# Designs tried in a protein design run: peptides against a protein of PDB entry 3HTU. Part 11

Target 1, 75 residues: chain A of PDB entry 3HTU
Amino acid sequence: RRPEEWGKLIYQWVSRSGQNNSVFTLYELTNGEDTEDEEFHGLDEATLLRALQALQQEHKAEIITVSDGRGVKFF

## One batch from the design tools (peptide; made by RFdiffusion4, then SolubleMPNN)

Design b1_p10_7_s3 (from b1_p10_7, 7 letters changed)
Fold by OpenDDE base, seed 5:
Structure b1_p10_7_s3 (fold): chain B 75 residues (1-75), chain A 10 residues (1-10)
Amino acid sequence: as target 1 above (75 residues)
Amino acid sequence: SLMEKIKEKA
């Protein structure tokens, strides 16, 4: 899958699960309990970041960078 | 925590 295809799958989960306007760390998005059954669970962080950047271009997400790591807010 | 810092910035 291409990054933009992963982005689509991730956002579909966000929408289906009612997580719009929610905030995640990048780690919990791919390693957390809430996404264990999703295809993107276990996705490497580099590919995840590219997927989220694709969503960000569509104004569906905002990547948040702090000193200790990164997260994402979905819209 | 990391999550708190992210939420504060969001």
Scores: peptide ipSAE 0.481, ipTM 0.903, DockQ to the pose 0.924
Fold by OpenDDE base, seed 3:
Structure b1_p10_7_s3 (fold): chain B 75 residues (1-75), chain A 10 residues (1-10)
Amino acid sequence: as target 1 above (75 residues)
Amino acid sequence: SLMEKIKEKA
């Protein structure tokens, strides 16, 4: 899958799962319990970042960088 | 924590 395709899958999960919290660390998005059954579980961080960057261009996500790591806010 | 820092910036 291309990064854009991964982004689509991730956003579909976010928008349809009924999650109340739209903020994730990058780690928990691909390694957390909430996404264990998703195709993107275990996705390498480099590909994940590119997927999220694609969503960011569409104004569907914002990548957040702090000193201790990175996260993402979905819209 | 990392999550707290992210939420603060979000």
Scores: peptide ipSAE 0.458, ipTM 0.897, DockQ to the pose 0.835
Fold by OpenDDE base, seed 1:
Structure b1_p10_7_s3 (fold): chain B 75 residues (1-75), chain A 10 residues (1-10)
Amino acid sequence: as target 1 above (75 residues)
Amino acid sequence: SLMEKIKEKA
């Protein structure tokens, strides 16, 4: 899968799961309990970042960088 | 925590 294809799968999950909080750390998105059954679980962070960047271009996500890590906010 | 920092910046 291409990064943008991963992005589509991730965003589909975010949308259909009805998450109360649309903010995630990058780690919990691919390694957390909530996504264990998803195809993108275990996805390497480099590919994840590219996927999220694709979503960001579509204004569907915002990558957030802080001093000790990164996260993402979905729209 | 990292999550709190991210949420605060979001």
Scores: peptide ipSAE 0.477, ipTM 0.901, DockQ to the pose 0.843
Fold by OpenDDE base, seed 4:
Structure b1_p10_7_s3 (fold): chain B 75 residues (1-75), chain A 10 residues (1-10)
Amino acid sequence: as target 1 above (75 residues)
Amino acid sequence: SLMEKIKEKA
């Protein structure tokens, strides 16, 4: 899958599960308990970041960078 | 924590 396709899958989960306006660390999004059954569970962080960047271009997500890590807010 | 820092910036 291309990053854009991963982004679509991730956002579909966010929308269907009612996680809009929620915030995740990048780690918990792909390694957390809440996404264990999702196809994108275990996705490498580099590909995840590109997927989220695609969503960000569509104003569906905002990548948040802090001094010791990154997260994402979904809209 | 990392999550707290992210939430503060969000």
Scores: peptide ipSAE 0.465, ipTM 0.899, DockQ to the pose 0.923

Design b1_p10_7_s4 (from b1_p10_7, 7 letters changed)
Fold by OpenDDE base, seed 5:
Structure b1_p10_7_s4 (fold): chain B 75 residues (1-75), chain A 10 residues (1-10)
Amino acid sequence: as target 1 above (75 residues)
Amino acid sequence: SLLEEIKKKA
């Protein structure tokens, strides 16, 4: 899958599970309990970041960078 | 925590 295709799958989960306006660390999104059944669980962080950047271009997500990590807010 | 820090920034 291309990054934008992963982004689509991730956002579909966000919408279907009612996680709009929720905030995740990147680790939670791919390693957390809430996404264990999703195809993107276990996705490498580099590909995840590119997927989220695609969503950010569509104004569906905002990547948040702090000194010791990164997260994402979905809209 | 990292999550709390991110949420505060969001």
Scores: peptide ipSAE 0.335, ipTM 0.852, DockQ to the pose 0.876
Fold by OpenDDE base, seed 3:
Structure b1_p10_7_s4 (fold): chain B 75 residues (1-75), chain A 10 residues (1-10)
Amino acid sequence: as target 1 above (75 residues)
Amino acid sequence: SLLEEIKKKA
């Protein structure tokens, strides 16, 4: 899958599970309990970042970077 | 925590 395709799958989960306006760490999004049944569970962080950047271009997400990690807010 | 810092920044 292309990053844009991963982004679509991730946002579909966000929308259908009622996680709009929620904040995740990148680790939580792909390794947390809430996404265990999703196809993007276990996705490598580099590919995840590119997927989220695609969503960010569509104003569906905002990537948050701090010194010790990264997260994302979905809209 | 990391999550707390991210949430504050969001």
Scores: peptide ipSAE 0.339, ipTM 0.854, DockQ to the pose 0.900
Fold by OpenDDE base, seed 1:
Structure b1_p10_7_s4 (fold): chain B 75 residues (1-75), chain A 10 residues (1-10)
Amino acid sequence: as target 1 above (75 residues)
Amino acid sequence: SLLEEIKKKA
């Protein structure tokens, strides 16, 4: 899968899962309990970042960078 | 936590 294809799958999950909190760390998105059954679980962070960047271009996500890590906010 | 810090910045 291409990064943008991963992005599509991730955003589909965000949308259909009805998450109350739309903010994630990059780690919990691919390694957390909530996504254990998803195809993108275990996705390497480099590919994840590219996927999220694709979503960001579509204004569907915002990558957040702090001093101690990164996260993402979905819209 | 990291998540809380990210949420504050969001």
Scores: peptide ipSAE 0.331, ipTM 0.850, DockQ to the pose 0.790
Fold by OpenDDE base, seed 2:
Structure b1_p10_7_s4 (fold): chain B 75 residues (1-75), chain A 10 residues (1-10)
Amino acid sequence: as target 1 above (75 residues)
Amino acid sequence: SLLEEIKKKA
């Protein structure tokens, strides 16, 4: 899958999950309990970042970068 | 962490 395709899968999960919390660290998005049953669970961080960047271009996500790590907010 | 604080407020 291309990064854009991963982004689509991730955003579909966000849209259908019904979870109130729309902010994730990159780690918990692909390694956390909430996404254990998703196709993108275990996705390498480099590919994940590119997927999220694609979503960011579509204004569907915002990557949060701080000195102690990175996260993402979905819209 | 700042990231965790962002999560709590979002």
Scores: peptide ipSAE 0.315, ipTM 0.845, DockQ to the pose 0.417

Design b1_p10_8_s1 (from b1_p10_8, 7 letters changed)
Fold by OpenDDE base, seed 1:
Structure b1_p10_8_s1 (fold): chain B 75 residues (1-75), chain A 10 residues (1-10)
Amino acid sequence: as target 1 above (75 residues)
Amino acid sequence: SLMDQAKKAA
């Protein structure tokens, strides 16, 4: 899958699970309990980041980069 | 942490 395709799957999960307007760490998205049954669980962080960047271009997410980690807010 | 603050503020 291309990064934008992963982004689509991730956002579909966000929307269907009612996680819009929520903030996740990147770790939570791919390693958390909430996504254990999703295809993107276990996705490498580099590909995840590219997927989220694609969503960010569509104004569906905002990547949060702080000194103590990274996260993402979904809209 | 700043990330925790971001999550709390969401």
Scores: peptide ipSAE 0.182, ipTM 0.757, DockQ to the pose 0.489
Fold by OpenDDE base, seed 3:
Structure b1_p10_8_s1 (fold): chain B 75 residues (1-75), chain A 10 residues (1-10)
Amino acid sequence: as target 1 above (75 residues)
Amino acid sequence: SLMDQAKKAA
């Protein structure tokens, strides 16, 4: 899958899952219990980042980079 | 952490 395709799958999950919190660490998205049944579970962080960058270009996400790690806010 | 604060604000 291309990064844009992964981004679509991730955003679909965010949109349909009914999650109360739209902020995730990158680790939570690919390694967390909440996404265990999703196709993008286990996705390598480099590919995940590219997927999120694609969503960011569409104003569907904002990547958060801090000294202690990275996360993402979905819109 | 800063990330925890970001999540709390959501």
Scores: peptide ipSAE 0.173, ipTM 0.750, DockQ to the pose 0.403
Fold by OpenDDE base, seed 4:
Structure b1_p10_8_s1 (fold): chain B 75 residues (1-75), chain A 10 residues (1-10)
Amino acid sequence: as target 1 above (75 residues)
Amino acid sequence: SLMDQAKKAA
């Protein structure tokens, strides 16, 4: 899958599960309990980041980069 | 952590 396709799957989960306006660490998205049954569970962080960047361009997400980790807010 | 603060603030 292309990063944009992963982004679509991730955002579909966000929308269908009612997680809009929620904040996740990148680890929680791909390694957390809430996404264990999702296709993107276990996705490598590099590909995840590109997927989220695609969503960010669509104003569906905002990547949070701080000195002590990274996360994402979905809209 | 800063990330924890970001989650709390958002």
Scores: peptide ipSAE 0.176, ipTM 0.750, DockQ to the pose 0.529
Fold by OpenDDE base, seed 5:
Structure b1_p10_8_s1 (fold): chain B 75 residues (1-75), chain A 10 residues (1-10)
Amino acid sequence: as target 1 above (75 residues)
Amino acid sequence: SLMDQAKKAA
């Protein structure tokens, strides 16, 4: 899958599960319990980041980078 | 952490 395709799957989960406007760490998106049954569970962080960047271009997400980690807010 | 604060504020 291309990053854009992963982004679509991720956002579909966010929307379907009512997680819009919530914040996730990158780790819990792909390694957390809430996404264990999702296709993107276990996705490598580099590919995840590219997927989220695609969503960010669509104004569906905002990547948060702080000194102690990275996360994402979905809209 | 700042990330924790961001999550709480969401």
Scores: peptide ipSAE 0.175, ipTM 0.753, DockQ to the pose 0.411

Design b1_p10_8_s2 (from b1_p10_8, 8 letters changed)
Fold by OpenDDE base, seed 3:
Structure b1_p10_8_s2 (fold): chain B 75 residues (1-75), chain A 10 residues (1-10)
Amino acid sequence: as target 1 above (75 residues)
Amino acid sequence: SLMDQIKEKA
């Protein structure tokens, strides 16, 4: 899958599960309990970041960078 | 925590 395609799957989950306006660390998005049954669970962080960047271009997400890591807010 | 830092910045 292309990063954009992963982004689509991720955002579909966000929308269907009612996680809009939620904030995640990148780790919990792909390794947490809430996404265990999703195709993107276990996705490598590099590909995840590219997927989220695609969503960010569409104003569907905002990647948040802090000193110790990164997270994402979905819209 | 990392999450707290992220939420603070969000």
Scores: peptide ipSAE 0.458, ipTM 0.896, DockQ to the pose 0.924
Fold by OpenDDE base, seed 5:
Structure b1_p10_8_s2 (fold): chain B 75 residues (1-75), chain A 10 residues (1-10)
Amino acid sequence: as target 1 above (75 residues)
Amino acid sequence: SLMDQIKEKA
C-alpha cells in the first residue's frame, strides 16, 4: 500500500470507530490495544508518518511534535 | 506524559 492508502485506512478507522479522542501518539496508533484488529497495526513508524503527512495535506490530520515524541490530531 | 504534552499542544 502507498502511504496515501494507509492514511485512508487510518482515517476510516478514526471516523467510523466512534472514537471520542482524536489525539494519538504515533506509537499507540500502530501498537495500541485499540487498533490491534486494524490492518495498520504494526505499521512501521516511518510509513505511518508518511501516511499521516498525506492526511495532513488534506487537512484531515495534524502531526504534533513535542520534546518526547510525536502524535497526531485528526479532524 | 507524552500524551499530555501532545494534547496540550494540539
Scores: peptide ipSAE 0.486, ipTM 0.903, DockQ to the pose 0.839
Fold by OpenDDE base, seed 1:
Order: sequence, then C-alpha cells, then structure tokens
Structure b1_p10_8_s2 (fold): chain B 75 residues (1-75), chain A 10 residues (1-10)
Amino acid sequence: as target 1 above (75 residues)
Amino acid sequence: SLMDQIKEKA
C-alpha cells in the first residue's frame, strides 16, 4: 500500500470508531490496544508519518511535534 | 506526559 492508501484506512478507522479524543501519539495509533484488529496495526512509524502527511495535505489531520515525540490530531 | 504535551499544543 502507498502512504496515501494507509492514510485512508487510518482516517476511516478514526471516523467509524467515534473516538471522543481525536488526538493520538504516533505510537498508540499503530501499537495501541484500540487498533489491534486494524490492518495498519504494527505499521512502521516512517510509513505512518508519510500517511499522516498525506492526510495533512487534505486538511484531515495535523501532525504535532513536541520535545518528547510526535502526535496527530484528526479533523 | 507526551500525550499531555500533544494535547496542550493541539
């Protein structure tokens, strides 16, 4: 899958799961309990980042960088 | 925590 395709799958999950909090660390998105059954679980962070960057171009996500790591906010 | 920092900045 291309990063854009991964982005689509991730965003579909975010939308259909009805998450109250739309902010995630990159780690919990691919390694957390909530996504264990999703195809993108275990996705490498480099590919994840590219996927999220694709979503960011579509104004569907914002990648957040802090001193201790990175996260993402979905819209 | 990392999450707190992210949420604060978001």
Scores: peptide ipSAE 0.473, ipTM 0.899, DockQ to the pose 0.812
Fold by OpenDDE base, seed 4:
Parts: sequence; C-alpha cells; structure tokens
Structure b1_p10_8_s2 (fold): chain B 75 residues (1-75), chain A 10 residues (1-10)
Amino acid sequence: as target 1 above (75 residues)
Amino acid sequence: SLMDQIKEKA
C-alpha cells in the first residue's frame, strides 16, 4: 500500500471508532491496544508519518511535533 | 509525558 492508502485506512478507523478530535502519539497509533486488530497495526513509523501527512493535506489530521516526539490530532 | 506535551500543543 502507498502512504495515502494507509492514510485512508487509518482515517476510516478514526471515523468509525469515534476518535475524531482525539490525539495520539505515533507509537500509540500503530502499537497501542486500541488499534491491535487494525491492519495498520505494526506499520513502520516512516510510512505512518507519510500517511498522516497525506491526511494533513486534506485537513483531516494535524501532526504535532514536540521536543521529544510526535503525535497526531484527527479531525 | 510525551502525550501531555502533545495534548498541550494540540
């Protein structure tokens, strides 16, 4: 899958699970318990970041960078 | 924590 395809899958989960306006660390999104059954669980962080960047272009997510890591807020 | 920092900035 291409990053934008992963982005679509991730956002579908966000929407269907009612996680809009929620904030995740990048690690939590792909390694956390809440996404354990999702096909994007275990996705490498580099690909995840590209997927989220695609969503960000569509104003569906905002990547948040802090001094010691990154997260994402979904809209 | 990392999450706290992210939420604070969000």
Scores: peptide ipSAE 0.489, ipTM 0.903, DockQ to the pose 0.928

Design b1_p10_8_s3 (from b1_p10_8, 7 letters changed)
Fold by OpenDDE base, seed 1:
Structure b1_p10_8_s3 (fold): chain B 75 residues (1-75), chain A 10 residues (1-10)
Amino acid sequence: as target 1 above (75 residues)
Amino acid sequence: SLMDKIKEKA
């Protein structure tokens, strides 16, 4: 899958799961309990980042960088 | 925590 395709799958999950909090660390998105059954679980962070960057171009996500790491906010 | 910092910045 291309990063854009991963982005689509991730955003579909975010939308259909009805998450109250739309902010995630990159780690919990692909390694957390909430996504264990999703195809993108275990996705490498480099590919994840590219996927999220694709979503960011579509104004569907914002990648957040802090001193301790990175996260993402979905819209 | 990392999450707190992310949420604060978001």
Scores: peptide ipSAE 0.495, ipTM 0.907, DockQ to the pose 0.840
Fold by OpenDDE base, seed 4:
Structure b1_p10_8_s3 (fold): chain B 75 residues (1-75), chain A 10 residues (1-10)
Amino acid sequence: as target 1 above (75 residues)
Amino acid sequence: SLMDKIKEKA
C-alpha cells in the first residue's frame, strides 16, 4: 500500500470508532491496544508519518511535533 | 509525558 492508502485506512478507523478530535502519539496509533486488530497495526513509523501527512493535506489530521516526539490529532 | 506535551500543543 502507498502512504495515502494507509492514510485512508487509518482515517476510516478514526471515523468509525469515534476518535475524531482525539490525540495519539505515533507509537500509540500503530502499537497501542486500541488498534491491535487493525491492518495498520505494526506499520513502520516512517510510512505512518507519510500516511498522516497525506491526511494533513486534506485537513483530516494535524501532526504535532514536540521536543521529544510526535503525535497526531484527527479531525 | 510525551502525550501531555502533545495534548498541550494540540
Scores: peptide ipSAE 0.484, ipTM 0.904, DockQ to the pose 0.926
Fold by OpenDDE base, seed 3:
Structure b1_p10_8_s3 (fold): chain B 75 residues (1-75), chain A 10 residues (1-10)
Amino acid sequence: as target 1 above (75 residues)
Amino acid sequence: SLMDKIKEKA
C-alpha cells in the first residue's frame, strides 16, 4: 500500500470509531489496544508518518512534534 | 509523559 492508502485506512478507522479530535502518540496508534483489529496495526513508524503527512495535507490530521517524540491529532 | 506533552501542544 502507498502511504496515502494507509492514511485512508487510518482515517476511516478514526471516523468509524469516533476518534475525531482525538490525540495519539504514533506508537499507540499502531501498537495500542484500540487498533489491534485494524489492518494498520503494526505498521512501521516511517510508513505511518508518511501516511499521516498525507492526511495532514488534507487537513484531516496534525502531526505534533515534541522533544520526546511525536503524536497526531485527527480532525 | 509523552502523551501529556503532546496534548499540551495540541
Scores: peptide ipSAE 0.481, ipTM 0.904, DockQ to the pose 0.923
Fold by OpenDDE base, seed 2:
Structure b1_p10_8_s3 (fold): chain B 75 residues (1-75), chain A 10 residues (1-10)
Amino acid sequence: as target 1 above (75 residues)
Amino acid sequence: SLMDKIKEKA
């Protein structure tokens, strides 16, 4: 899958999950319990980042960088 | 925590 295709799958989960919280660390998005049943669970962080960057270009996500890691906010 | 820092910046 291309990063854009992964981004589509991730955003579909976000949109349909009904989660009140829209902020994630990159780790919990691919390694957390909430996404264990999703195809993108276990996705390598490099590919995940590219997928999120594709969503960011579509204004569907914002990648958040802090001193000791990264996260993402979905819209 | 990392999550706290991310939420703070979000």
Scores: peptide ipSAE 0.496, ipTM 0.907, DockQ to the pose 0.853

Design b1_p10_8_s4 (from b1_p10_8, 6 letters changed)
Fold by OpenDDE base, seed 4:
Structure b1_p10_8_s4 (fold): chain B 75 residues (1-75), chain A 10 residues (1-10)
Amino acid sequence: as target 1 above (75 residues)
Amino acid sequence: SLMEKIKEKA
């Protein structure tokens, strides 16, 4: 899958599960308990970041960078 | 924590 396709899958989960306006660390999004059954569970962080960047271009997500890590807010 | 820092910036 291309990053854009991963982004679509991730956002579909966010929308269907009612996680809009929620915030995740990048780690918990792909390694957390809440996404264990999702196809994108275990996705490498580099590909995840590109997927989220695609969503960000569509104003569906905002990548948040802090001094010791990154997260994402979904809209 | 990392999550707290992210939430503060969000």
Scores: peptide ipSAE 0.465, ipTM 0.899, DockQ to the pose 0.925
Fold by OpenDDE base, seed 1:
Structure b1_p10_8_s4 (fold): chain B 75 residues (1-75), chain A 10 residues (1-10)
Amino acid sequence: as target 1 above (75 residues)
Amino acid sequence: SLMEKIKEKA
């Protein structure tokens, strides 16, 4: 899968799961309990970042960088 | 925590 294809799968999950909080750390998105059954679980962070960047271009996500890590906010 | 920092910046 291409990064943008991963992005589509991730965003589909975010949308259909009805998450109360649309903010995630990058780690919990691919390694957390909530996504264990998803195809993108275990996805390497480099590919994840590219996927999220694709979503960001579509204004569907915002990558957030802080001093000790990164996260993402979905729209 | 990292999550709190991210949420605060979001």
Scores: peptide ipSAE 0.477, ipTM 0.901, DockQ to the pose 0.843
Fold by OpenDDE base, seed 3:
Structure b1_p10_8_s4 (fold): chain B 75 residues (1-75), chain A 10 residues (1-10)
Amino acid sequence: as target 1 above (75 residues)
Amino acid sequence: SLMEKIKEKA
């Protein structure tokens, strides 16, 4: 899958799962319990970042960088 | 924590 395709899958999960919290660390998005059954579980961080960057261009996500790591806010 | 820092910036 291309990064854009991964982004689509991730956003579909976010928008349809009924999650109340739209903020994730990058780690928990691909390694957390909430996404264990998703195709993107275990996705390498480099590909994940590119997927999220694609969503960011569409104004569907914002990548957040702090000193201790990175996260993402979905819209 | 990392999550707290992210939420603060979000």
Scores: peptide ipSAE 0.458, ipTM 0.897, DockQ to the pose 0.835
Fold by OpenDDE base, seed 5:
Structure b1_p10_8_s4 (fold): chain B 75 residues (1-75), chain A 10 residues (1-10)
Amino acid sequence: as target 1 above (75 residues)
Amino acid sequence: SLMEKIKEKA
């Protein structure tokens, strides 16, 4: 899958699960309990970041960078 | 925590 295809799958989960306007760390998005059954669970962080950047271009997400790591807010 | 810092910035 291409990054933009992963982005689509991730956002579909966000929408289906009612997580719009929610905030995640990048780690919990791919390693957390809430996404264990999703295809993107276990996705490497580099590919995840590219997927989220694709969503960000569509104004569906905002990547948040702090000193200790990164997260994402979905819209 | 990391999550708190992210939420504060969001």
Scores: peptide ipSAE 0.481, ipTM 0.903, DockQ to the pose 0.926

## One batch from the design tools (peptide; made by RFdiffusion4, then SolubleMPNN)

Design b1_p11_1_s1 (from b1_p11_1, 4 letters changed)
Fold by OpenDDE base, seed 4:
Structure b1_p11_1_s1 (fold): chain B 75 residues (1-75), chain A 11 residues (1-11)
Amino acid sequence: as target 1 above (75 residues)
Amino acid sequence: MEELKEKGKEL
């Protein structure tokens, strides 16, 4: 899958689960309990980041980088 | 993580 395709799957999950406006660490998205049944669970961080960057370009997410880690907020 | 969550609330 291309990063954009992963982004689509991730955003679909966010939307279906009603978690828009939620903030996740990158780890929570791919290793958290809430996404255990999703196809993107276990996705490597590098690919995840590219997927999120694709969503960011569409203004559907914003990647957050702070001193204690990286995450993302979905819109 | 705490700083991350707080930062996210500002967006």
Scores: peptide ipSAE 0.422, ipTM 0.881, DockQ to the pose 0.863
Fold by OpenDDE base, seed 3:
Parts: structure tokens; sequence; C-alpha cells
Structure b1_p11_1_s1 (fold): chain B 75 residues (1-75), chain A 11 residues (1-11)
């Protein structure tokens, strides 16, 4: 899958699970309990970041970088 | 992660 295709799958999960407007660490998205049954669980962080960047271009997410790590907010 | 969560609330 291309990064933008991963982004689509991730955003579909966010929408159907009612997680819009919530904030995740990158680790939570791919290694957390809430996404264990999703195809993107276990996705490498580099590919995840590119997927989220694709969503960010569409104004569906914003990547957050702070001193104690990185995460994302979905809209 | 707390700093991350707090920053996210402001977006």
Amino acid sequence: as target 1 above (75 residues)
Amino acid sequence: MEELKEKGKEL
C-alpha cells in the first residue's frame, strides 16, 4: 500500500469508531490496544508518518511534534 | 505524552 492508501484506512477507522477530534501518539495508533484488529496495527512508524502527512494535506489531521514525542490529531 | 495531549486540545 502507498502512504495515502494507509492514510485512508486510518481515517476510516477514526471516523467509524468516533475518534475524530482526539489526539494519539504515533505509538498508540500502531501499537495500542484500540487498533489491535486494524490492518494498520504494527505499521512501521516511517510509513505511518507519511500516511499522516497525506491526511494533513487534506486537512483531516495535524501532526504534533513536542519535546516528549510526536502524535496526531484527527479532524 | 501529557504535553502532547495538552497541545492537541488547542488545535
Scores: peptide ipSAE 0.419, ipTM 0.880, DockQ to the pose 0.877
Fold by OpenDDE base, seed 1:
Structure b1_p11_1_s1 (fold): chain B 75 residues (1-75), chain A 11 residues (1-11)
Amino acid sequence: as target 1 above (75 residues)
Amino acid sequence: MEELKEKGKEL
């Protein structure tokens, strides 16, 4: 899958689960309990980041970088 | 993680 395709799957999950406006660490998205049954569970962080960057271009997400790590807010 | 969540609230 291309990063944009992963982004679509991730955003679909966010929308279906009602997690819009929520903030996640990158780890939570791919290794968390809430996404265990999702196709993107276990996705490598580099590919995840590219997927989120694609969503960011569409104004569907914003990647957050702070002193204690990186995450993302979905819109 | 706490700082991340707080930052997210500002967006």
Scores: peptide ipSAE 0.420, ipTM 0.880, DockQ to the pose 0.883
Fold by OpenDDE base, seed 2:
Structure b1_p11_1_s1 (fold): chain B 75 residues (1-75), chain A 11 residues (1-11)
Amino acid sequence: as target 1 above (75 residues)
Amino acid sequence: MEELKEKGKEL
């Protein structure tokens, strides 16, 4: 899958599970319990980041960088 | 994580 395709799958999960406006660490998205049954669970962080960047271009997410790490907010 | 969550709330 291309990053954009991963982004689509991730955002579909966000939408159907009612997680819009939620904030996640990158780890929570790919290693958390809430996404355990999703295809993107276990996705490598580099690919995840590119997927999220694709969503960011569409204004569906914003990648957050702070002193204690990185995450993402979905809209 | 806490700082991340708080920053996200501001967006």
Scores: peptide ipSAE 0.423, ipTM 0.881, DockQ to the pose 0.876

Design b1_p11_1_s2 (from b1_p11_1, 7 letters changed)
Fold by OpenDDE base, seed 5:
Structure b1_p11_1_s2 (fold): chain B 75 residues (1-75), chain A 11 residues (1-11)
Amino acid sequence: as target 1 above (75 residues)
Amino acid sequence: MEELKKLGELL
């Protein structure tokens, strides 16, 4: 899958599971219990980041980068 | 993680 396709799957999960406006660390998106059954669980962080960047271009996500780590807010 | 979530909620 292309990053944009992963982004679509991730955002579909966000929308369908009622996680809009939620904030996630990148880790919990791919390693968390809430996404355990999703196709993108276990996705490598580099691909995840590119997927989220695609969503960010569509104004569906905001990637948050701080000294302590990285996360994302979905809209 | 909680601090990051809190920060994200403010953005």
Scores: peptide ipSAE 0.102, ipTM 0.720, DockQ to the pose 0.694
Fold by OpenDDE base, seed 2:
Structure b1_p11_1_s2 (fold): chain B 75 residues (1-75), chain A 11 residues (1-11)
Amino acid sequence: as target 1 above (75 residues)
Amino acid sequence: MEELKKLGELL
């Protein structure tokens, strides 16, 4: 799958899931309990980042990079 | 992680 295709799958999960908080760490998305049954579980960080960057270009996500780590907010 | 989530909520 291309990064944009991964981004689509991730965003679909976010949109359809009963999440109360739209902010995630990168680790939560690919290694968290909430995504264990998703196709993108276990996705490498490099590909994940590219997928999220694709979503960011579409204004569907915002990657948060701070001194103490990285995360993403979905819209 | 909680701090990061809080930062995201403020953006």
Scores: peptide ipSAE 0.107, ipTM 0.722, DockQ to the pose 0.696
Fold by OpenDDE base, seed 4:
Structure b1_p11_1_s2 (fold): chain B 75 residues (1-75), chain A 11 residues (1-11)
Amino acid sequence: as target 1 above (75 residues)
Amino acid sequence: MEELKKLGELL
């Protein structure tokens, strides 16, 4: 799958689960209990980041980068 | 990671 395709799957999960406007750490998306049944569970961080960047270009997400780590807010 | 989430909520 391309990063854009992963982004679509991730956003579909966020949307259908009603978690828009929520903030997640990158770890929560790929290693969290809430996504254990999703295809993107276990996705490597590099690919995840590219997927989120694709969503950011579409104004569907905002990647949060701080010295302590990174997260993402979905819209 | 709570600080990260809090920061995100302010954005």
Scores: peptide ipSAE 0.108, ipTM 0.723, DockQ to the pose 0.735
Fold by OpenDDE base, seed 1:
Structure b1_p11_1_s2 (fold): chain B 75 residues (1-75), chain A 11 residues (1-11)
Amino acid sequence: as target 1 above (75 residues)
Amino acid sequence: MEELKKLGELL
């Protein structure tokens, strides 16, 4: 899958689960209990980041990068 | 992790 395709799957999960306007760590998305049954569970961080960057271009996400970690806010 | 989420809420 391309990053854009992963982004679509991730955003579909966020939207359908009613978690828009929520903040996640990158770890929560790919390793969290809430996504265990999702295709993107276990996705490598580099590919995840590219997927989120694709969503960010569409104004569907905002990647948060701070000294103590990274996260993402979905819109 | 909680600090990160709090920061995200302000974005």
Scores: peptide ipSAE 0.108, ipTM 0.723, DockQ to the pose 0.777

